# Ledger of designs, part 111: peptides against a protein of PDB entry 7UQJ

Target 1, 160 residues: chain A of PDB entry 7UQJ
Amino acid sequence: PELYQNFNITPPRGVLFHGPPGTGKTLMARALAASCSSDERKITFFMRKGADILSKWVGEAERQLRLLFEEAKKHQPSIIFFDEIDGLAPVRSSKQEQIHASIVSTLLALMDGMDNRGQVIVIGATNRPDAVDPALRRPGRFDREFYFPLPDVKARFKIL

## One batch from the design tools (peptide; made by RFdiffusion4, then SolubleMPNN)

Design b2_p15_3_s3 (from b2_p15_3, 6 letters changed)
Fold by OpenDDE base, seed 3:
Structure b2_p15_3_s3 (fold): chain B 160 residues (1-160), chain C 160 residues (1-160), chain D 160 residues (1-160), chain A 15 residues (1-15)
Amino acid sequence: as target 1 above (160 residues)
Amino acid sequence: as target 1 above (160 residues)
Amino acid sequence: as target 1 above (160 residues)
Amino acid sequence: VEYYPPIERPEIKLP
């Protein structure tokens, strides 16, 4: 509850940060975690890369997702940040390997199984919101989206 | 043509951005895309990570490369940005799996098949130009190279 | 020797950079490499991602690690930078696949086999020092740790 | 489970 209020969002189970790489999606997720953390209330930040969950855990990805959500619940208030979530849950195509479909189904079930009263926020970061399975973008999942525009080229050249 | 002129480069099929990670290779590629985009002429920016093309598309990587080049041609003027291209096209060794050799061969063929009149620029970013297959660095492929030096530590510590 | 002095560290075989992603661990590793490089003495910088070593080289990861250390020794003074080293050498659990255990064992052996007089520094970057196998954090391995705090968000938002 | 310790940082006011 309080975590959702601090995010100034009507309680999503998930927030999709989308925009070009290097726009600060991961940074913002961390900034949010830090801003919502006080001395009295530390937010636990869990980060996973979508592609890493697929590649590191062939045959265990579903279990690792479950464990991640359980640990996040145990350490609430918490944030689960999926970087490159399109690597975890690409758009379902008829030619997708059954393994990808199972991982997506597990993620959907885990997001659906979150009690909205739990102090767990899921943030997905992607460079391509349209490459994320539309089922993840439905109400009660990643139902809030934030676009991270490219900074003005002139602003970026001052950073270089 | 105009896209190549806007890049201030004699029309390469490919540009290799090399230098240490976090030197702004991806940023520069985006800044170039943004600077060459006007309200009247939006440049379509396609990004892929070399490692992702290998890991996500076991058995389909060649097809995904072909589709990427076709989509880039369809949405011209366009930029294809390969981040971590050494992950896609590592130096051919006699012990490389046949799959890697096939992907490299497909990329070579796709770059060779680009009509020089097409408004498609390929940018490869690597931290290790010497880890990129030398065949990719030949004329008509990644024939222009840009080194991204580390900014002065003093300049970077002001950014940290 | 001189490289270790330039790092202002009592000669570790390995340095663990830990802290949140985007805190500049990779940046600092590179800045160190650049600051220690002169026109007379170029430092060779080798970079690998922990997860990439696991995912790209199923069955060859051990050999690739050996080759990396040999190349680093050949090109001394050198830095081996493992980005996301927790992806290479996660905490040993009784349920970890034998492959991960073997890769970790190889990395341990390679770090132990480094002559302390060799001008090779190993830098591991992680977001989670506690997810790195404790055996890697022992004296003579990653025995020096540097925490990379998030920069002040106000400072970072000026960079965005 | 790969544990990330909580971010120890002062209140980051989002803009």
Scores: peptide ipSAE 0.008, ipTM 0.265, DockQ to the pose 0.032; fails the geometry check
Fold by OpenDDE base, seed 1:
Structure b2_p15_3_s3 (fold): chain B 160 residues (1-160), chain C 160 residues (1-160), chain D 160 residues (1-160), chain A 15 residues (1-15)
Amino acid sequence: as target 1 above (160 residues)
Amino acid sequence: as target 1 above (160 residues)
Amino acid sequence: as target 1 above (160 residues)
Amino acid sequence: VEYYPPIERPEIKLP
């Protein structure tokens, strides 16, 4: 947060971490939260899995998202990390449209409703950025994307 | 694989990576696979999510597990990484016993059926080791456990 | 150790893990220790921070290094992991030369004194490999270097 | 919400 203020950079509302599974997306999000937390300024790190929001909170997923964003706002500066965000907001496949559409619309509204002055950063992680609803990948939402390449196998060969 | 042969050490059939989410369990498993791969000897890395095996292959999960182990044996030396293995083999809660019991029994049988001379290592990752069926955590299965602590935030501050 | 023996590779006395903070260097070192540990052969993992050796043991850092290497030799196979090794062996900046020079010389002597048959691996982790005394990066010491890339650094810069 | 406070480095007693 302070980094962005000091650089006169409008903090992105959302950042999409994409890349193969186990490239350290979640580790990086935790690392960023940790590295941005000073003794004077602790960043609160919230983590949810996209699939957990759907499976555990059938019919209440929208309310759980609202509560999560309210908690994050209350504990700012904060990071909301959605692991497997493609599980939360799959590209509309015709068969399960309504429930997913409502959850996506709620997440969109929550991201759109974040004041630019808020110290809440949303990080989504996915292995399949193309499986994330394109509406989430627009400016003011997950408008920054970060590719996590596989750690180059060749670099590890020199270890052996 | 060769490490264990040369040490006259029976390679563990299974290793349980446990610890908070985003501690790099999957990254580590990939890292180990890559580090154990040489130019002459590539380790084949298979990755499955526990929940994906249950959700995508309802009624065929057992067959998919068998096929996975056969593929891993065919492409040895290999690592089978089960991400979120607690999703595949939840501790038997009384209400969903039969389907999970059959999948657990299949995984147990596959792990028990691994030839000690086989170059197949199974890595399970979980955030909740206590949610993994204790039968999987016995000798000859996931008999080694590795705790992945959260990367300590304080260490990173002195580096920035 | 035995991996290196089997490949007819002289085990490196030291491996330098370098790369940005939070890339999992420490996590990797722990997982390597863990993966190389069997039921029959536990690898003893020693962890020290470079800065902790300097700050906690002012005037006794050399003795503490000797004791650490003796303990590691006693409990072989073992891994000595120096986290933030640049804190232990900073490139000679003119102002604090003597104390650091003595500690560096002690670490050099300890690494040079490791029998090639010893099952002690030294892993140094740093975010600043160029801040590590070049004498440590020579053959027979930290002669293997492993870059831990950030999962796409371009990502971090847009988040920072 | 699993609040992960900045985990003070537990002295990881390696087992």
Scores: peptide ipSAE 0.014, ipTM 0.356, DockQ to the pose 0.042; fails the geometry check
Fold by OpenDDE base, seed 4:
Structure b2_p15_3_s3 (fold): chain B 160 residues (1-160), chain C 160 residues (1-160), chain D 160 residues (1-160), chain A 15 residues (1-15)
Amino acid sequence: as target 1 above (160 residues)
Amino acid sequence: as target 1 above (160 residues)
Amino acid sequence: as target 1 above (160 residues)
Amino acid sequence: VEYYPPIERPEIKLP
């Protein structure tokens, strides 16, 4: 309810869903995308996982991010969902390869380049918000965060 | 139960799962695939997302669809699940690129080319059945539709 | 609880999740990955589907498996989740192409090559444990198996 | 054999 209302009233540019896996972050991101889709306002939902951009596009990850944001803008209103965004945008202070730093820099630039007028919302999902580069968690990027607690063990066992 | 029975008795060529996201369409498609798998009849389950075919295969999406259907036929009995099929097969009447129209045309031809003798079932999932090209919703294609209502807020919160 | 405790106390090299689809195998594998992630111990989660390695990498599937295990070792502690592993590692006694036998042989070698000192856990999910090559179900490979029963029809209908 | 084909799900490289 509140997520839906907040999403309808003031769509943030970037929302970070964080919490343990199996807490429905991906499900919720999808659920938000189509709860925000009406007959009058059909939202286009883009789903990428952070690590696919790293592993599938060795040397082209930055280009694929640009194309994704261009396509999302072209199909606005749209939602870009980055599942496991910590795979795409690891903390720069980690001894990670220069490639990851370039991808993060591209994502930062793309999020900053989203004019306030674009009906493109970016949702990042992570199990580890602290593994996401803090630069992505700044205002104008992933500036809203939603914690997904573990459902009680009884609730997990009802999903299993 | 009824979906399983109907799927066992008269496998439709194409089934459209539609409804709000997070209603378990993808989960159900998977659940159907293996509920229809027995020791005697092992079903092959193919999962593609509509938008992945568009974004990963710029200029090859048609070829990738053909390869998918050929592979599904090779591994029959099989299920091809298109998650978010509205991303693959948007309405032709929308001011969308010629590329989307070509992909839809290829998917139509592939579904029509599935002889009645092929044990290949195609499941499309969408949050927006009205965003799917009506040509896909005709007899011999996605001719059966299943609505996935929003689970009660209480049921969502048990999945979350 | 027990899976988490067993995973924390004695991480098996390979765990096979088996059971009907929609029983949350993929969800549980993800849930395990981040329930095992703490602030002190951030686990890297790799997800592949068995059939992705077969269909995307015709002639390179073995190389992609090697790269996956190398990357998982580089980012240890890590979990490699093979969703639908029966697609990657079908029973060798089936009249399947020589390509599948080579991929299975590579996966066997990679699992055997995981020294006891590597904090890399491999989780395979299948709907059909009997469709997985028995060589993968031997000690030092997928030597622990977890059955995911169908949630009661009432529990499925609460997820659906 | 339920061969679940490759969903090119984006490889979630969790760091």
Scores: peptide ipSAE 0.000, ipTM 0.183, DockQ to the pose 0.102; fails the geometry check

Design b2_p15_3_s3 (from b2_p15_3, 6 letters changed)
Fold by OpenDDE base, seed 5:
Structure b2_p15_3_s3 (fold): chain B 160 residues (1-160), chain C 160 residues (1-160), chain D 160 residues (1-160), chain A 15 residues (1-15)
Amino acid sequence: as target 1 above (160 residues)
Amino acid sequence: as target 1 above (160 residues)
Amino acid sequence: as target 1 above (160 residues)
Amino acid sequence: VEYYPPIERPEIKLP
């Protein structure tokens, strides 16, 4: 965003961090969040887990998403980080279609309703980008994807 | 490392990441290790926890540090990441003086003994930089410090 | 794991990584898995998300947990990483008691049934250690806890 | 079971 603003480039509305689990997507999102915070410009970082929105907010998930985006807009510039967005927005063709469809539709509408003038970036993290509803991966939504590869199997982590 | 090499800049021997716990110090260290790894140049990442060296290696901590630096040198370019380095290198004036003094002295000697031509970077992470022996924070050791802040719930992140 | 083996120390059966979301718990778990993998000794890393076990495996969650532990034992040395273990093992007193109680009981039994000679380590990650069933936090289960706290606002992660 | 094969030496490729 700050890079994009400095270049008068419309910041991406949504960025999908994808890659195998524990590739540091969540942490890159936090780190990017932290890096973009200057003393002059504090960013509000909102985190939600996709599965938490489904499990904790049964019947309120859509409302909670709306409230999240309203709060993010109120505290702009903001990052909304959806950890495990594949848990929130599974592909609509999955056998649990109906419960997820309304949440996905709400998220789509909220991303589309982000006025391009809003200093709100949405980061989705997933281990399985193909499990994310393709509608979320369209232009104006999660239109940028960053692959977080497995740290290639060959480079020795020696953690104690 | 690679940036410093590409510019003929002597890479810092030691970098201290400091900031409140869960600042992503450990992850930034990993991120730096990763970002410095190209397809042409693989970086070996070694991790140690300060407290683990003291608790697990009672009477062998110095030898284990020496072995760690030897392995890092053998697998250069390398990053040695000491997580919780304040647990390894408490200020010498703390009442547990004797056990830590030998370990700190060994770490100092190992950092000083890193020939500047060695592709080994040492990253220390601490929540309390003031709890780290000042001798480690001297030039040629942990001579660069990066503060890692708490994401204030309000702080303006521009990712991408 | 390797450290514990080299010292004939019984590795902890379970380690709880706890701390605010995106503190690098998942990344640390991967990094631990990777670090313990040498050319001579490959560690198999199994990952499950707590909520995925509940949502994807309705009526099969217990069987899937058993299969996971059997596979981990078959591919030992192994790490089983439960990301969001609070989603799998919420405190039994929560109003959704019945569905989770059986899964928690299965996980408890599987952790207790890990013969101490098994090269299987279980890492649970949670944002809320107090939301994890206290039975899981008992000796012989998740008996070691590592806190992954939040960063403090000022420090720019420049992940290059 | 997302079996991730043994992370052989993770080349931390962060983007």
Scores: peptide ipSAE 0.000, ipTM 0.263, DockQ to the pose 0.047; fails the geometry check

Design b2_p15_3_s4 (from b2_p15_3, 6 letters changed)
Fold by OpenDDE base, seed 3:
Structure b2_p15_3_s4 (fold): chain B 160 residues (1-160), chain C 160 residues (1-160), chain D 160 residues (1-160), chain A 15 residues (1-15)
Amino acid sequence: as target 1 above (160 residues)
Amino acid sequence: as target 1 above (160 residues)
Amino acid sequence: as target 1 above (160 residues)
Amino acid sequence: REYYPPIERPEITLP
């Protein structure tokens, strides 16, 4: 409520930060968390990497997602930042990606299960918005998208 | 009014963004300026560096501050962003820093002279909040502080 | 070598991040430092402000630059980030700016003196690439430039 | 007076 009341906007459940790598997506999410926390109202910032949830928590990724959302709800107002969310929720490409499908299903259910009055914001960051399952980009999930343009493409190619 | 009405918060005259260098303080201030403008309501963003006001305007720093605040008031809704505000308003350490004392006094007077109904927000950014004169951190001045933590090293890996 | 081998690019000695203030230049530099550091290979990140080197080290700026480059070489792989490099190396406008000319000369010599095999990257950030001495933008110095565009205005409106 | 244009960021609607 107050997080959203402070912004005088309908509370988005999820915000997708997309754009090429190193455009400041992760940093913006952190800066937002910091800028919305006051002495009276500290925002708890949870950060997870999509690939880390999949790789570090083999067989427990669904449980870890549930625990993350529960912890975020317990420590509201809070921001859950998924860095590289395309690593967590890839587009369902084949019938054999059952593990990814279950994790995506769990994330969908968790985002759908958030109360509109809750002070939990989910920010997903990706370099590839089209690699994120379209189901996550539907209303009530990551229904707001923010494009972080490359600082000139030619520029990054020479750093990387 | 509307800038602050949009935030449903008591209008801070000044907001201090503090945290380690390159945590996105300047970036956030600009994001705020952009985020609070609309097609109907463009926010004018004024940026000054604390050290530049002191070094480039020797003997005119007070006048430049006054002109900045007048221009911001003329082009309201507006944000005045002082990058590196610790360079403009260092802690009054010695009796001999009369020039710094006068600039700080002018900034204090300008912040105190802002109408609570004004659509001018002052954002100071610093890497060292303790290097900012405590007088600037009092109610009615930079009375809100936002800590920009170092984004986790692991998180930055994937920004690229 | 390895820092640059990881990027599969010819090792730039210097990279100029330019674009409007708060586009994430400083942030990107830090993200790069973080992203290139692994558990096996920590990158040391040195940050200096151009104006601070000029203002805080009156008469010792050249020595401080030398010490900075020596320290960066000692702690390689390393990134030297000059925030606001236009404050350190302004365009040589008048014959009377002898102090600036000597500092610029020292920085030029330090950048030219970097071994191509060294694991030291210099990143300069500026809001005004044209305010940086053209001599710094020559091959073997800041020979790569990255423009940080304004992220879309519409997108920032919704951050607040 | 160096006018720094507002950095247009993507709309991050924080609630």
Scores: peptide ipSAE 0.000, ipTM 0.239, DockQ to the pose 0.054; fails the geometry check
Fold by OpenDDE base, seed 2:
Structure b2_p15_3_s4 (fold): chain B 160 residues (1-160), chain C 160 residues (1-160), chain D 160 residues (1-160), chain A 15 residues (1-15)
Amino acid sequence: as target 1 above (160 residues)
Amino acid sequence: as target 1 above (160 residues)
Amino acid sequence: as target 1 above (160 residues)
Amino acid sequence: REYYPPIERPEITLP
């Protein structure tokens, strides 16, 4: 709703920022969070690294995701930014199916459980959009994708 | 030399970009590389993540660092950007002293071995400058530090 | 027009990025330039430092501004990024009135002379928005302001 | 985790 009214955008539940490393995905997510905040309406920004949720919270990753979404809902309007989201929800490869499947399933359930009226945006950033589980890229989840190209090498950046 | 003449900066061998996550350290390093490149003088930009050098190159990290610096020297003028450099050269804690000490020693030697005439800049980015080995922050290494503060809250970003 | 269609943004002539040093203003401007560029539509990005225009181009600053805007118009869609724009257009203090007044007047005329249909965006970045001449902050000039605040490192970024 | 090779000289064609 209002978080998106400022942008004239239909409120996606999730936005995927993808592009090469150092294209400013994380910075853009922060700038979007800052840009949606007014003196009257402060947006709470939550940042997590996908790899950190898997590595630091082994066995608690689902709980940490639930707590993150609950805290984001409590402090709405809010943005949840997942940096390196390909680390949270890698494409299901046969060998690591169980632990990754539960985390992905939890993230899917949390994104699906967000009311369309909720003032919570989820931004995922990845260098590898094809490494993100396609189930997360469906409508009602990360249904908008923003490509962050490298500043085209050939783009005549005359920094004169 | 000319890489720095455009900036009126005495050529540091190394620059440490530090500040909170998503302050745009990586993109600034890319932007600097882009800004210093001309049609007549293209700068080669090398990016490595500190944590990736330790995790992907277990037992070969020293060799990969040497190859990186050799390639940077071969393609001068060049910039080597170490993202998450605190992952390469963490402050020496007793338990992991041997593997980290060798990599730090190799990086120190590579930075010290760069002739003052070389058109190779090393940029390290970290969220934790105090987690970077102080030996890397000495003159002739990462002897210049640039703080990338976060953007704070009162932002009236009218993103129309 | 189309530079903004990709963002669903009404084309401002000018955007002011303001906030503490190192908050990623420059980076965001570059990321915006990169994000607006497609394979079919490359955006040309021009960067200038406000202090450099005054210091390096003493007596030619007006000419350099004109050339910059002409080149940006020639290579549209384009972005002109003024870093440290408070250095170009300081609030009029009595002692430096003449030289600064001519540069400010030239910049005002150049921004006013851009047709609303021109695909040229001007982004100014400053650490001190109150140090920018209010005449530049009027509708049709830098009429959109984006603050880039400072969040604390440990903080659960309550963008409160 | 794919090693992005050294970004080959972005031929930043300066305008």
Scores: peptide ipSAE 0.006, ipTM 0.325, DockQ to the pose 0.051; fails the geometry check
Fold by OpenDDE base, seed 1:
Structure b2_p15_3_s4 (fold): chain B 160 residues (1-160), chain C 160 residues (1-160), chain D 160 residues (1-160), chain A 15 residues (1-15)
Amino acid sequence: as target 1 above (160 residues)
Amino acid sequence: as target 1 above (160 residues)
Amino acid sequence: as target 1 above (160 residues)
Amino acid sequence: REYYPPIERPEITLP
């Protein structure tokens, strides 16, 4: 947040962390939250798992997303980290289209409704960026994507 | 694997990585696989997610576990990483006992059936070690536990 | 240790893990200790923070380092992990030179005094390898360095 | 076909 203000850069509304599983996407999101949190300015880190929002809140997933964004707005500056966001917004496969479509539409509306003046950053992590609804990957949503390569195995080979 | 052979040490059958989400349990498991791999001895890394084995293979989860262990045995030395193992073997809550009980029993049998001479290491990752069936946490199964603390956010701030 | 013996490689006295905060340096050190520990041969993992050795033991830091190395030698095979080693051995900035110089000299002497036959590995973790006294980064001390890249640092800089 | 990309075995093909 302050970094973006100091650089006169509008903080991205959403950032997609993508890359192989276990590349440290979640660790990075936590580390970013940690590194941006000073003694004066603690960043509140919210973590939700896409599959958990679908499975735990069948029929209330939309309400839970709204509550999450409201809570994040109340605790500014904040980071909302969606782990496995591909589980929340799978590309519309024909069989479960309606429930997924409403959840995706709610997430889209919540991301679109975030005023650029809010200190809420949304980070989505996925192993499959192509499995995320393309509507979420548009400007004003997850408009920045960061590839997390597997840590160069060679770097570790020097260890052994 | 070779470390254990050279020390005349039976490789642990299973290691439980536990700690808050995004502490890098998966990254560590990959890292260990990478670190223990050499140019001469590649460790095959198998990753499965507990919830995926339950959800994708309803009724075939037992067969998929058997196939996974056979494949790992064929590709020795190997690491089987169960991400979110609490999703595969939740503590027996009274309501879904039967399907979970059979999967847990299969995993127990597979871990018990691993000859100590096999170069197959099983790593389970969980955020909730107490949500993993205690039978999996016994000697000869996940008998080693490693806590992954959240990287002390305060410690990092003094470094930036 | 044994990996190095099998390769006819003298185990490095010290390994420097460097890279941005939260790249899993501490996590890696713990996991290396964990992966090298078996039922028959538990590796004792000692963790100290560089800043804690300075702050908690003002005037006794040298003695505490000696005790730590003696304890590690008694509990072989062992890993001594210095988290934030830059806090223990900051590059000689003019203001706190004397106390730091004696602690650095003690750590140098302890690393130099480790017989290559000892199964004590020293891992230093830092986010700032250039903030570590170059004398510690010489052969026979922290002579192996491992960079822990942030998963796509460029990705992080676009977020920061 | 949900191209679950095969979790390509990260054959950590160590190069």
Scores: peptide ipSAE 0.000, ipTM 0.351, DockQ to the pose 0.047; fails the geometry check

Design b2_p15_3_s4 (from b2_p15_3, 6 letters changed)
Fold by OpenDDE base, seed 5:
Structure b2_p15_3_s4 (fold): chain B 160 residues (1-160), chain C 160 residues (1-160), chain D 160 residues (1-160), chain A 15 residues (1-15)
Amino acid sequence: as target 1 above (160 residues)
Amino acid sequence: as target 1 above (160 residues)
Amino acid sequence: as target 1 above (160 residues)
Amino acid sequence: REYYPPIERPEITLP
């Protein structure tokens, strides 16, 4: 959060972590949350899985997203981490269109309604950035993308 | 694999990685697969998500599990990594009993049918070890459990 | 960087990531670099391996370190990540004394010569913090240390 | 038969 203020950079509303599964996207998000938390300033870390929001909250997914963003705003500085965000917001051309369209629309509206001054960072993690609705990858939403490469196997053999 | 032979320890048939989401369970499984692979001995790493086996393979989940274990045996030394294994093998008392019971029974039978001599390690990852069927957590199955703690939050505030 | 300015903490010139191999030190450094990069302000991430600086640059290692720090200053905000920094800066009592002493002295001078206002973070990763020259671990250099625990050490001995 | 393409395994060269 603060790194963006001092650089006169509009804090990203959202960051997309993408890369092969098990490249530590989720670990990194927790790691960032942990690194930004002091004894005096705890960052509240909210984690949700995309598939859980769809499956556990049938008919309540939109409400749960709104509540999540409200709680994150209430407990700022905060990080909202969506693990497997492709499960929450698949490309609109998928035949699962209706339930996903409303959830995507809600997430878009929530990201657009985040004041750039809010100490809320949204991190989406996916193994398939191309499976995420392009509307979420636009400026003012998940406008920053970070590739998590496979840990270079060459690197590890020199470490062990 | 070899560390167990030197200690006369029967290699675990299954290992449960548990801990909060994003503690690097999946990364560690890939890491172990990578670190155990030599130029001479490539470990074949099979990754499946528990929810994907249930959702993508409706009516074929049992067959897909059998094929996965056969392929892992054929390509030994191998690691089968079940990410979110609680999604594959929930506790039997959950209202989703019928579809899960057959898949759990198949996974139990596959783990019991693994000869202790096979260079096949099964790694299950879960955020909720108590949501995994206790039958999978018994000796000869996922008989070893590893807690992935949250990376200490205090550590990271000194980095940024 | 900026989190420290708001708390009147001198930004660390260097951070030491230490812990067992494969605990995600390199991954963490990359993802910190990634998380700090915006669309408007790319953090330049410089990765070097300690052993590579010694082996690839025989007689030029000092020059390469100077060039690396100059390039990092030129492309600030930047992160210099030294993977396996114990390979670059072993304890002076090791028989490899002469070549290492000059490289360590150069690295010390480069870290001491970083203005606290520079947006350059140096991250060293090691599996052996005690193998790193204590002079590098002093205030104003790698003054912050982060332990990357094995997710569970009992895990690894039971899996490998 | 949706073969998840093997994520290109970086060649693990053992030293």
Scores: peptide ipSAE 0.000, ipTM 0.370, DockQ to the pose 0.051; fails the geometry check

